# Designs tried in a protein design run: peptides against a protein of PDB entry 5D63. Part 106

Target 1, 292 residues: chain A of PDB entry 5D63
Amino acid sequence: SLRRGIYHIENAGVPSAIDLKDGSSSDGTPIVGWQFTPDTINWHQLWLAEPIPNVADTFTLCNLFSGTYMDLYNGSSEAGTAVNGWQGTAFTTNPHQLWTIKKSSDGTSYKIQNYGSKTFVDLVNGDSSDGAKIAGWTGTWDEGNPHQKWYFNRMSVSSAEAQAAIARNPHIHGTYRGYILDGEYLVLPNATFTQIWKDSGLPGSKWREQIYDCDDFAIAMKAAVGKWGADSWKANGFAIFCGVMLGVNKAGDAAHAYNFTLTKDHADIVFFEPQNGGYLNDIGYDSYMAFY

## One batch from the design tools (peptide; made by RFdiffusion4, then SolubleMPNN)

Design b2_p18_1_s4 (from b2_p18_1, 10 letters changed)
Fold by OpenDDE base, seed 4:
Structure b2_p18_1_s4 (fold): chain B 292 residues (1-292), chain A 18 residues (1-18)
Amino acid sequence: as target 1 above (292 residues)
Amino acid sequence: SMEETLKRKEEKFLAFMS
């Protein structure tokens, strides 16, 4: 089954993603096909999939940017029915906003079926142009039409997944204790993470003994990422991944506070030094405490 | 233990100033 998470949803036939036009929060905003750039934040093309309790394989899809939900207009079963952004809630009972998402016949892509109408999200004519119509369309689970097949590229991790990534890192102290602050985390590309760091003012901040040293830098970065998240996205129910660690060196005679994030594949952590903006696989310390 | 870790950190306060 599809896991709860934030997804970039890409058509299986053409290089087009499901896009909420202009990221608008207005009811009835068209959802369209649009080009995307890999390994970047595609602002209008991120969707939080929230599984509906006790309804197998069924989700709401909240646009991360607008905070509105994927909505089949009037729940109509007519081919060509508009799919739009519309106000809603994560656990709505409105079948216009409930989507059954399961693997297609190819075993890799997914199909997105409206719970009520039983029609499928369709990139009409497989049109790869920006603004191409996405609509509800008749179909079946087993047919191979790429217009109705979608790759779900997961852009987030659960707290458990983050915990697992930390646990398998070789630079974790035997006394390590982690404190989980949220349940789901959008994982940023390094370029975005770095830009937040730059915009925070930390590159120009002066290290000062005790009054503004490693812990201050690390916490300032965490705060900057948190604020960036709040200012950038209207959806709720997720955080932006940025951890803080306290570590001790191998000799046990030095300690440091630093940040960390996850690698692109979400399998590992990478350390981030907020004093210089560097990414390191080995920061020279073993973490005995983290919060994220 | 975490308690021991915290104690060690406090004892080596000056080493946590990087």
Scores: peptide ipSAE 0.066, ipTM 0.615, DockQ to the pose 0.096
Fold by OpenDDE base, seed 3:
Order: structure tokens, then C-alpha cells, then sequence
Structure b2_p18_1_s4 (fold): chain B 292 residues (1-292), chain A 18 residues (1-18)
């Protein structure tokens, strides 16, 4: 079954993603097919899937940027019915905004069925052009039509997954204690993470003994990421991944504070040095404390 | 104890920071 998380949803037939046009929060904003760039933050194409309790394989889909929800216009079962962004809530009972998401017959892609109408989210005619119509359309679960098959590329991790990634890292001290602050985390591409770092002013900050040293840099980076998240996205129920670690070197005669994020595959962590913006697999310290 | 070890690390952190 599909896990709660943030997804980039890509058509199985053509290189198009489900896009909320202009990221607008207005009711009735068209959801359309649009090109995307891998390994970038596709701003209008990220969707938080929230599973509905006690309703198997059924979700709301909240656009991260607009904070609005995928909505089948008037819940109509007519082929060609518009799919739009519309105001809503994560656990709504409105069948216009409830989507049953299960694996297609190919075992890799998913189909997205409206709970009420039983029609499927369809990239009309498999049109790969920007702005192509996405609509509710008649179909069946076993049909092989790629217009109605979607890959769900997970762009977030749960706190448990993050914890597991940390636990696998060889640069964790035996006395390590981790503190989890949130439940679900959007994992940023390094380019975006770096841009936040640049915009924070940290590249121009001077290291000063005690008064502005490693801990200040690390906390400032985390604060900058938090602010960026709040300023960038209207959806709730997730955070932006950016951790802080305290570590000690092998000799036990030096300590450091630094940041970390997750690798692209979400399986490992990578260390980030906020004093110079570098990414490292080995920062020279073993972490005895982290919060994220 | 682990608590003592952690305190020692914290003291080292304050004394020997990068």
C-alpha cells in the first residue's frame, strides 16, 4: 500500500507530472500535465498523500505549494471531468477529494481512482505538452492504458526512516541520542539546500571563539531551513529535513556541531558543514547527539 | 555511566569546539 508522504507523480507513458497550474490556491485551479526536471524541487508538482483512517488505500492529495487539494469537479463520473485544486482538509469526507490509489496491473505504477465517481485520473490523450488536460475518465483497475498510470516518486521520509538512515551511518557514537521533532520530512536536493544556506547569510559569517562558533552556524542553518519551509509552502503536516549533530572526534580531544541531510535515495545521511557549505560523507566526528 | 560520559562529551564540546 502507498505510504503517507510527499510525492512527485509522473505519468507512466510520457515525461509529464501532475502539476497545479501556477501553484494557485484559487478554487478551481486546473491540474495539468507539465514537464519536470529531475533532481530539482518541482514546486507546483509535489503532493502530500494523507491516508484516510479505516478506508483502505484511500487518500487526500494536498498540493504542497498551494495547500489546496486534488478535487474532481462536482464529483462527476463523466469522462473528461476536470480535476482541479480546491480548498479542503486532510481528512475530509468529501468524495470529490478522496482518491483510492493502488498498484496498476504492471505492478510498478499506480492508478488514482476517485472514491465517489470511480473514474480515474487521466492524462487526456497522453498529451505530453505543458498544460495538457488531466481529467476524470472511465477505466478499470486492470486496464493497461498508460494515460491512467502514474509513478509515485516519494520525495519525503518519515521520522522512522530518517532514524534508520542515521543508525546505519558509521559515524555515530556509541552514546548517541537522537531527538525527533517532526513526523514527515521533505528531503531537499542539495542545490536547494545550498541555496538556503547562501541566503541565510552564513557564507559571510565569521567564526568567532565561543560567541559565534560551530553550534551557532549549525543552529542558524536549521533555523534558515525552517523559515524557508514556512515561507515556501502553504500545506501543513510536514517539515523540511535539516538535522543538527553534536560530535566528538576519534581522539576525544575535539568536538564539533554540524548539520546533516539525507542522500537522494533516502537510505543514508550526508553531513553538511555550515561554515563552508560543504557536503561530506565523513566530517571527522562521531555524533553523540542529534535533533531533526 | 552513560550520563557521565555524555556530560564529559558536553564539557569537551564547550572546551574544544571547532
Amino acid sequence: as target 1 above (292 residues)
Amino acid sequence: SMEETLKRKEEKFLAFMS
Scores: peptide ipSAE 0.054, ipTM 0.611, DockQ to the pose 0.183
Fold by OpenDDE base, seed 5:
Structure b2_p18_1_s4 (fold): chain B 292 residues (1-292), chain A 18 residues (1-18)
Amino acid sequence: as target 1 above (292 residues)
Amino acid sequence: SMEETLKRKEEKFLAFMS
C-alpha cells in the first residue's frame, strides 16, 4: 500500500510529471503534464498523499505549493474530464477528490483511480509536452497503458524513517536521545538546503564566544529552514527536514552543535556545519541529542 | 539513571565553545 507522504508523480511512459499549472490555488486550475529536473524541488509537482481512514488504498492528493487538492471536475466518468486543483481538506468525503491508488500490473508504477467515477488519471495521448492535458479516462487496473501508469517518487520521510537513518549512522553516541518534532518531512536537495543557508545570513555571521557560537548557528539554520518552509508552501501536515544535533568528541572533552539532513536515498544522514556551509560524513563528534 | 543522564548532558553542554 502507498504510504502517507510527499510524492513527485511521474508518468511511466514519458518524462513528464503531474504539475499544477503555475502553482495556482484558484479553483479549477488545470493539472497538466510537465517536464521536471531530477534532484530539484520541482515546486508545482509535489503532492501530499493523505490516506483516508477505513477506505482501502484511497487518498487525497494535496499540492504542496498551492494547498489545493487534485479534483476530477464534477466527478464525471466521461473520458477526457478535466483534472484540476480545487480547494478541499485532507479527509474530505467529496468523491471528486478521493483517489484510489494501487500498483499497476507492472508492479512498480501506480494507477490513480477516482473513487467515485472509477476512471483513471490519464496523460492524454502520452503527450510529453509541457502543459499536456491530464484527464479522467476509462480504464482497468490490469491494462498496460502507460498513459495511466505513474511512478510515485517519494520526496519525504516519516519520523520513523528519519529515526532509522540516524540509528544507522556510526557517529551516534550510546547515550543518544532523539526528539521527533513532526510526523512527515520533505527532504531537500543539498542545493536548496545550501541556498536557504545562504539566504539566512549565516555565511556572514561571526562566531562570538558564547553569545553567538555553535548552538546559535545550528538553531538559526533550523529556524531559517522552518521559515522557508512556511513561506514556500501552502499545504499543511508536513515539515521540512533540518535537524539539530548536540555532540561530543571522541575524547569526551569538547562538544559541538551542528545540523544534519538526509541523503538522497533517505537511508542515511549527512552532517551540515552551519558555520561554513559544509556537508560532512564525519563532523568529528558523536551525537548524544538531536531534535528534528 | 535519568538524573545521571541529564547531568552528563548538562556537563557536555557547558563545554560548547566551538
Scores: peptide ipSAE 0.071, ipTM 0.610, DockQ to the pose 0.097
Fold by OpenDDE base, seed 2:
Structure b2_p18_1_s4 (fold): chain B 292 residues (1-292), chain A 18 residues (1-18)
Amino acid sequence: as target 1 above (292 residues)
Amino acid sequence: SMEETLKRKEEKFLAFMS
């Protein structure tokens, strides 16, 4: 079963992703195929999949940027029916916005079936051009048509997954306590994380004993990421991953506050020093407390 | 206890911040 999370959804046949045109929040905005750049945010191409309770393998798909939902126009079963962004809610009963998502016959890609019409999300003619039509189309679960097969690349982690990544790190103290603040986290590329750091003013901030030292830098970074998230995305129900850690050195005679994020594969954490913008696998401290 | 250990570490953090 597909997990709740934020996904970049890529066609199995051509290098095209499901894109909400111009990221517009207007009802009826076309959802189209569009090129993407790996290891970047791809602003209009991120979708929060929210599982519907007690309805097997069925989700709403919320565009992160616009806050609108994938919608089959009039719920029509006719081949070629437009798929658009439309206002909605995560747990709607509107079958126009309910999508059954299961593995295709190849075992790696998914098919996206409208709950009501039983038609499938289709990249029409497998067109790889920017702005190519995405529509509801007749199909079956077992056929191999790549126009209706999609890779779901997960761009977020659950709080449990983040917790597991932290637990695997060798620089965690035996007395570690972690505090989870949210349920789902968009994981940023380092380049984006660094840009937020730069824009925060922290590179020009002066270290001052006690009044503005390591804890202030670390908290300021987290606050900057939080504000960036709020200002950038209209969807709700997720946060931007940026952790704060308190650590002690091996000698036990020095303590430090710092940040951390997740690696690209989400399996590990990497430490971030907000005083200089550096990423480190070993920051020289073992964490006894984190919140994220 | 874990709580006591955390308190001690917090004191160390306050005493030896960088």
Scores: peptide ipSAE 0.052, ipTM 0.609, DockQ to the pose 0.180

Design b2_p18_2_s1 (from b2_p18_2, 5 letters changed)
Fold by OpenDDE base, seed 2:
Structure b2_p18_2_s1 (fold): chain B 292 residues (1-292), chain A 18 residues (1-18)
Amino acid sequence: as target 1 above (292 residues)
Amino acid sequence: MPGLGPEKNAAALAEVAA
């Protein structure tokens, strides 16, 4: 089954993603097909899938940017019914905003069925143009129509997945203690992570013994990422991934505080030095503590 | 990119149990 998480939802037939037009939070904002750029944020095209308890394979889909939800207009079963952004809640009982999401017959893509109408989210005519209509349309689970098949590309990790990535890293000390601060984390591209770092003022910050040294830099970076998250997204129930580590050198006589994020495939961590903005696979320390 | 400041003594970042 689909896990709770943030997804970029891409059509299986054409290079188009499910886009909330202009990221608007207004009720009735069209959800449309739109081009996307791989390895970027794709601001209006991220959706938090929240599983509904006791309703198999059924979710709400919250647009990360607007904080509004995917909504089948009037819950109509008529083919061509608009799919829009609309205010809602993660655990709504409104069938207009409940979506059963299961694997298609090809075993890799998903179909998105409205819980009430039993129609499917359809990229009308497979139109790859920006602003192409997305609508509810009649269909079946087993048919191969690519207009109704979607790839769910996971853009987030759970705390457990992050923990597992850390545990796989060779630069973790035997005394390591990790502390998770949130449950789900949007993983940023390095370019975005770096831009946040630049905008934080840290590149111009002066290292000063104790008063503003490694721990201050590392915490300031995490704070900057947190602030960026708060300022950028209207949806709740997730954080932006940015970890803080304390590490000890091989000799055991020196320590450092630094950041880390996840690799693109979410399988590993990469260390980030907030004093210079560098990414490193080996920062020269073994982490004995992290919080993220 | 700016250079790194010196690392801390390990004791400066030590765990303190409560």
Scores: peptide ipSAE 0.102, ipTM 0.771, DockQ to the pose 0.244
Fold by OpenDDE base, seed 5:
Structure b2_p18_2_s1 (fold): chain B 292 residues (1-292), chain A 18 residues (1-18)
Amino acid sequence: as target 1 above (292 residues)
Amino acid sequence: MPGLGPEKNAAALAEVAA
């Protein structure tokens, strides 16, 4: 079954993603096909899938940017019915906003069926152009029509997945203690992470003994990411991944505070030095504490 | 960009007992 998480949803037939037009929070904003750039944030194209308790394979889909939900207009079963952004809640009972999401017959892509109408989210005519209509359309779970097949690329990790990535890293001290602060984390591309770092003012910050040194830089970076998240996204129920670590050197006589994020495949962590904006696979310390 | 400052003594970032 599809896990709770943030997804970039891409058509199986053409290089088009499910896009909330202009990221608008207005009721009735069209959801359209739009081009995307791999390894970028794709602002209007991220969807939080929230599983409905006790309803198998059924979710709401909240647009991260707008905080509105994927909505089948009037819940109509008519082919060509508009799919729009609309105000809602994660655990709504409104069948216009409930989507059953299961694997298609190809075992890789998913189909998105409206819970009420039983029609499927369809990229009309497989149109790859920006702004192409996405609509509810008749279909079946087993048919091979690529207009109704979608890849769900997970853009977030659970706290457990983050913990697992940390645990397999070779630069973790035997005394390591980790503390999770949230349950689900959007993992940023490094370019976005770096831009947040730049915008934070940290590149111009002066290192000063004790009063503004490694721990201050690391915490300031985490705070900057947190603020960026709050300022950038209207959806709730997730955090932006940015960890803080305390590490000790091999000799055991020196320590450092630094940041870390996840690699793009979410399998590993990469260390980030907030004093210079560098990414490192080995920062020269073994972490004995992290919070993220 | 500022230069990387020196690392701390290990005791400076140490766990303390309650």
Scores: peptide ipSAE 0.097, ipTM 0.766, DockQ to the pose 0.256
Fold by OpenDDE base, seed 3:
Structure b2_p18_2_s1 (fold): chain B 292 residues (1-292), chain A 18 residues (1-18)
Amino acid sequence: as target 1 above (292 residues)
Amino acid sequence: MPGLGPEKNAAALAEVAA
């Protein structure tokens, strides 16, 4: 079954993603097909899938940017019914905003069925152009039509997945204590993470004994990422991944505070030095504490 | 990349009991 998380939803037939037009929060904003750039944020094309308790394989889909929800207009079962952004809540009972999401017959893509109408989210005519219509359309779960098949590219990790990635890293001390601050984390591309670092003013900050040293740099980076998240997205129920670690050197006589994020495949962590903006697989310390 | 400031001694970033 599909896990709770943030997804980039890509058509199985053409290089087009499900896009909320202009990222607008207005009720009735069209959801359309739009081109995307791999390994970028794709601002208007991220969707938080929230599973509905006690309703198998059924979700709301919240646009991360607008904070509005995928909505089948009037819940109509007519082919060609508009799919729009509309105000809602994560655990709504409104069948216009409830989507059953299960694997297609090919075992890799998903189909997105409206819970009430039983019609499917359809990229009309498989049109790859920017602004192409997405609509509710008649279909079946076993049909092979790529207009109704979607890849769910996961852009987030759960706290458990982040914990597992940390546990696999060879630079973790035997006395390690981890503290989880949130449940689901959007994982940023390094380019975006670096840009937040640059915009924070940290590149121009001077190291000063105790008053502004390694722990201050590491906390300032985490605060900058947190603020960026709050300023960038209207949806709730997720955080932006940025960890803080305390580590000890191999000799056990020196310690350092630093940041970390996840690799592109979300399987490993990479260390980030907030004093110089460097990414390292080995920062020279073994972590005995982290919070993220 | 610029160099780092000096690291802290192990006692400076230590766990303390409540």
Scores: peptide ipSAE 0.108, ipTM 0.773, DockQ to the pose 0.230
Fold by OpenDDE base, seed 1:
Structure b2_p18_2_s1 (fold): chain B 292 residues (1-292), chain A 18 residues (1-18)
Amino acid sequence: as target 1 above (292 residues)
Amino acid sequence: MPGLGPEKNAAALAEVAA
């Protein structure tokens, strides 16, 4: 089954992603095909898939930017019915906003079926142009039509996955204790993470003994990421990944506070030094505490 | 990149039990 998470949803036939036009929160905003840039945020093209309890393989899809939900207009089964953003809730019973998502016949892509109408999300004519129509269309699960096949590229990690990534890192102290603050985390590209750091004012902050030293820098970075998340996205039910660590040096006589994020493949962590904006695979300390 | 400030004594970032 598809895991709860944030996805970039890309057509299997052409380089087009499911895009909420202009990121608008207005009811009836068109969902369209749009180009995307790999390894970037793709602001209007991120969708939180929330699994519906006791309804197999069925989800709501919340646009991260707008906080609105993928909605089949009037739940119509007519081919060509508009798919739009519309106000909703994560656990709605409205079949217009319930989507059964399962693997296609190729075993790699997914199909997105409206729960009520049994029609599929279709990139009409496989049009790769920006603003191309996405509609409900008749189909079957076993049909190979790439207009109705979508790759779900996961852009988030669960708290468990983050924990596993930390556990694999060689720079974790034997006394390590981790504290999870949220359940699902959007993982940012380093470029975005760095931009948040720059915009926070931390690059110009002066180190001062105790009053503004390593822990203040690390916490300020986490606060900046948190604020960026709150200011950037209207959807709820996820956080932005930015960890804080306390680490001890090899001699055991000195400690440091720093940040960390996840690598692009989400398999490992990378350390971030908030005092200089550097990314390091080895920061020179072994972490005995983290919260994220 | 700017230089780092001095690290803390390990005791400064130590766990304290309630």
Scores: peptide ipSAE 0.104, ipTM 0.773, DockQ to the pose 0.249

Design b2_p18_2_s2 (from b2_p18_2, 7 letters changed)
Fold by OpenDDE base, seed 4:
Structure b2_p18_2_s2 (fold): chain B 292 residues (1-292), chain A 18 residues (1-18)
Amino acid sequence: as target 1 above (292 residues)
Amino acid sequence: MPGLGKERNAKALAEVAA
């Protein structure tokens, strides 16, 4: 079954993603096919899938950028019915905004069925052009039509997944204590993470003994990421991944505070040094505390 | 926090990178 999380939703037939046009929060904003850039944030193309309790395989899909929800216009079962962004809530009972999402017959892609109409989200004619129509269309779960098959590329991790990634890292001290602050985390591409770092002013910040040292840099980076998240996205119910660690060196005579994020595959952590913007697999310290 | 001695600063980072 599909897990709660943030997804980039890509057509199985052509290199097109489900895009909320212009990221607009207006009711009735078209959802369209649009090109995407791999390993980037793809701003208007991120969707938070929130599972509906006690309704099997059924979700709302909230656009991260607009905070609006995928909506089948009037819940119509007519082929070609518009799919739009519309105001809503994560646990709505409105069947226009409820989507049953299950594996297709190929076992890798998903189909997205409207709960009420039983029609499927369809990239009309498999059109790969920007702005191509996405509509509700008749179909079945077992059909192989790629117009109705979608890859759900997970762009977030749960707190448990983040914890597991940390636990696999060899640079964790035996006294390690981790503190989880949120439940689901959007994992940023390094380029975006670095840009936030640049925009924070940290590259121009001067290290000063005690008054503005390693912990200040690390906390300032986390604060910058938090603010960036709040300023960039209208959806709620997720955080932006940016951890803070406290570590001790092998000799036990030096400590450091630093950041960390997740690798592209979300399987491992990578350390980030907020004093210079460097990414490291080994920062020279073993973490005894983290919060993220 | 246990006093773990000296913290690593930007200068120390440069020394490790060298």
Scores: peptide ipSAE 0.014, ipTM 0.602, DockQ to the pose 0.072
Fold by OpenDDE base, seed 3:
Structure b2_p18_2_s2 (fold): chain B 292 residues (1-292), chain A 18 residues (1-18)
Amino acid sequence: as target 1 above (292 residues)
Amino acid sequence: MPGLGKERNAKALAEVAA
């Protein structure tokens, strides 16, 4: 089954993603096909899938940017019915905003069926142009029509997945203790993570003994990422991934505080030095504590 | 870069999930 998480939803037939037009929070804002850039944020094209308790394979889809929900207009079963952004809640009972999401017949893509109408989210005519219509359309689960097949590219990790990535890293001390602060984390591309670091003023900050040293830099970076998240997204129920670690060197005569994020495939962590903005596979310390 | 390493008072803490 599809996991709770943030997804970039890409058409299986053409290089087009499900886009909330202009990221607008207005009720009735069109959801359209739009081009995307791989390995970037794609601001208007991120969707938080929230599973409905006790309803198999059924979700709400919240646009991360606008905080509005994918909505089948009037819940109509007519082919060509508009799919729009509309105000809602994660656990709504409104069938216009409930989507059954299961694997298609190809085993790699998903189909998105409206719970009430039983019609499917369709990129009309497979149009790859920016602003192409997305609508509810008749279909079946076994139909091979690529207009109704979507890849769900996971852009987030659960706390459990993050914990697993940390656990397999070779630079974890035997006394390690982790503290999980949130349940789901948007994982940023390094370019975005670096930009937040630059905008924080940390590149110009001076190391000073005890009064502004490694722990201050690491905490300031986490605070900057947290603020960026709050300022950038209207949806709730997720955090932005940015960890803090305390580590000890192999000799046991020095300790350090630093940041970390996840690699592109979300399988591993990479260390980030907030004093210089560097990414390292080995920062020279083994972590005995982390919070993220 | 100035010395990044320093002595810290490390404690054995229990893992906590929020």
Scores: peptide ipSAE 0.019, ipTM 0.626, DockQ to the pose 0.186
Fold by OpenDDE base, seed 5:
Structure b2_p18_2_s2 (fold): chain B 292 residues (1-292), chain A 18 residues (1-18)
Amino acid sequence: as target 1 above (292 residues)
Amino acid sequence: MPGLGKERNAKALAEVAA
């Protein structure tokens, strides 16, 4: 079963992703195929899949950027029916915005079936060009048509997954206490994380004894990421991953405050020093406290 | 230890030691 989370949804046949055209929040905005760049945000191509309680394998798909939902126009079962962004809610009963998402016959990709019409999200003609039509189209769960098969690349982690990644790290103190602030986290590429750091003004900030020292830098970074998230995305129900840690050195005679994020594969954490923008596998401290 | 920025103040150290 597909987990709740944020996904980059890529066609199984061609290098095209499901894109909300121009990221527009207007009702009826076309959802189209569009090229993407690995290890980037792909702004208009991120979708929050929210599972519908008591409806097996069924979700709403909210575009992170626009805050609108994938919508089959008029719920029509006619092949070629437009799939658009439309205003909605995560737990809507509108069958135009309910999508049953299950594994395809190949066991790796998914098919996206409209709950009402029973048609499938289709990259029309497998067109790899930017702006290619995505439509509802007749199909079956077992057919091999790549136009209707999609890879769901997970771009987020649950709080539990983040907790597990932290627990695997060797630089955690025996007294460690973690405090989870949110349920689902978009994990940023380091380039984006660094850009937020740069834009925050932290690179020009001066360390000052007690009044603006390591904890201030670390908290300022987290605040900057939080603000960036709020300013960048219209969807709700997720956060941007940026942790704060307090750590103690091996000798027990020094402490530090720093940030951390997740590695690309979401399996591990990497430490981030907000005073210099460095990423480190070992920051020289063992964390006794984190919040994220 | 790796090259680090400036560390936490004395208050933070006291909290760890307690």
Scores: peptide ipSAE 0.022, ipTM 0.632, DockQ to the pose 0.252
Fold by OpenDDE base, seed 2:
Structure b2_p18_2_s2 (fold): chain B 292 residues (1-292), chain A 18 residues (1-18)
Amino acid sequence: as target 1 above (292 residues)
Amino acid sequence: MPGLGKERNAKALAEVAA
């Protein structure tokens, strides 16, 4: 079953993603096929899938940028019915905004069926051009038509997944205590993470004994990421991943505060030094505390 | 807040994985 999370949704037949045109929050904004750049944010192409309680395999899809929801126009079962962004709520009962998402017959891609109409999200004619129509279309779960098959590339981690990634890292102290602040985290590419760091002013900040030292840098970075998240996205129910750690060296005679994020595959953590913007697999400290 | 809480410490996680 598809987990709650943020997804980049890519057509199985052509290199096109489900895109909310211009990221507009206006009701009736077209959802279209659009090209994407791998390993980037793809701003208008991120969707928060929220599972509906007690309705098997059924979700709302909230556009991360606009905060609006994928909506089948008038819930019509007619082939070619527009799929648009529309105002909504995560746990709506409106069948126009409820999508049953299950594996296709190929076992790797998903199909997206409107709960009410039973039609499927279709990249019309498999058109790979920017702005290509996405519509509700007649189909079946077992049909092999790539126009209706989608890869769900997960761009976020749950708190449990983050916890597991931390637990696998060798630079965790035996006394480690972690504190989870949110439930779901968008994981940023390092380039974006670094840009936030640059824009925060931290590169120009001066280390000063106790008054502005390692903990201040680490907390300032987390605050900068939090602010960036708030300023960048209109959807709710997720955070941007940026952790703070306190660590002790092997000798036990020095401590440090630093940041961390997740690797691209979300399986591991990488340490980030907010004093210089460096990424390290080993920062020279074992973490005894983290919050993220 | 969904997901807010204390993590298991590193030792406890290792014990569950064993």
Scores: peptide ipSAE 0.009, ipTM 0.488, DockQ to the pose 0.036; fails the geometry check

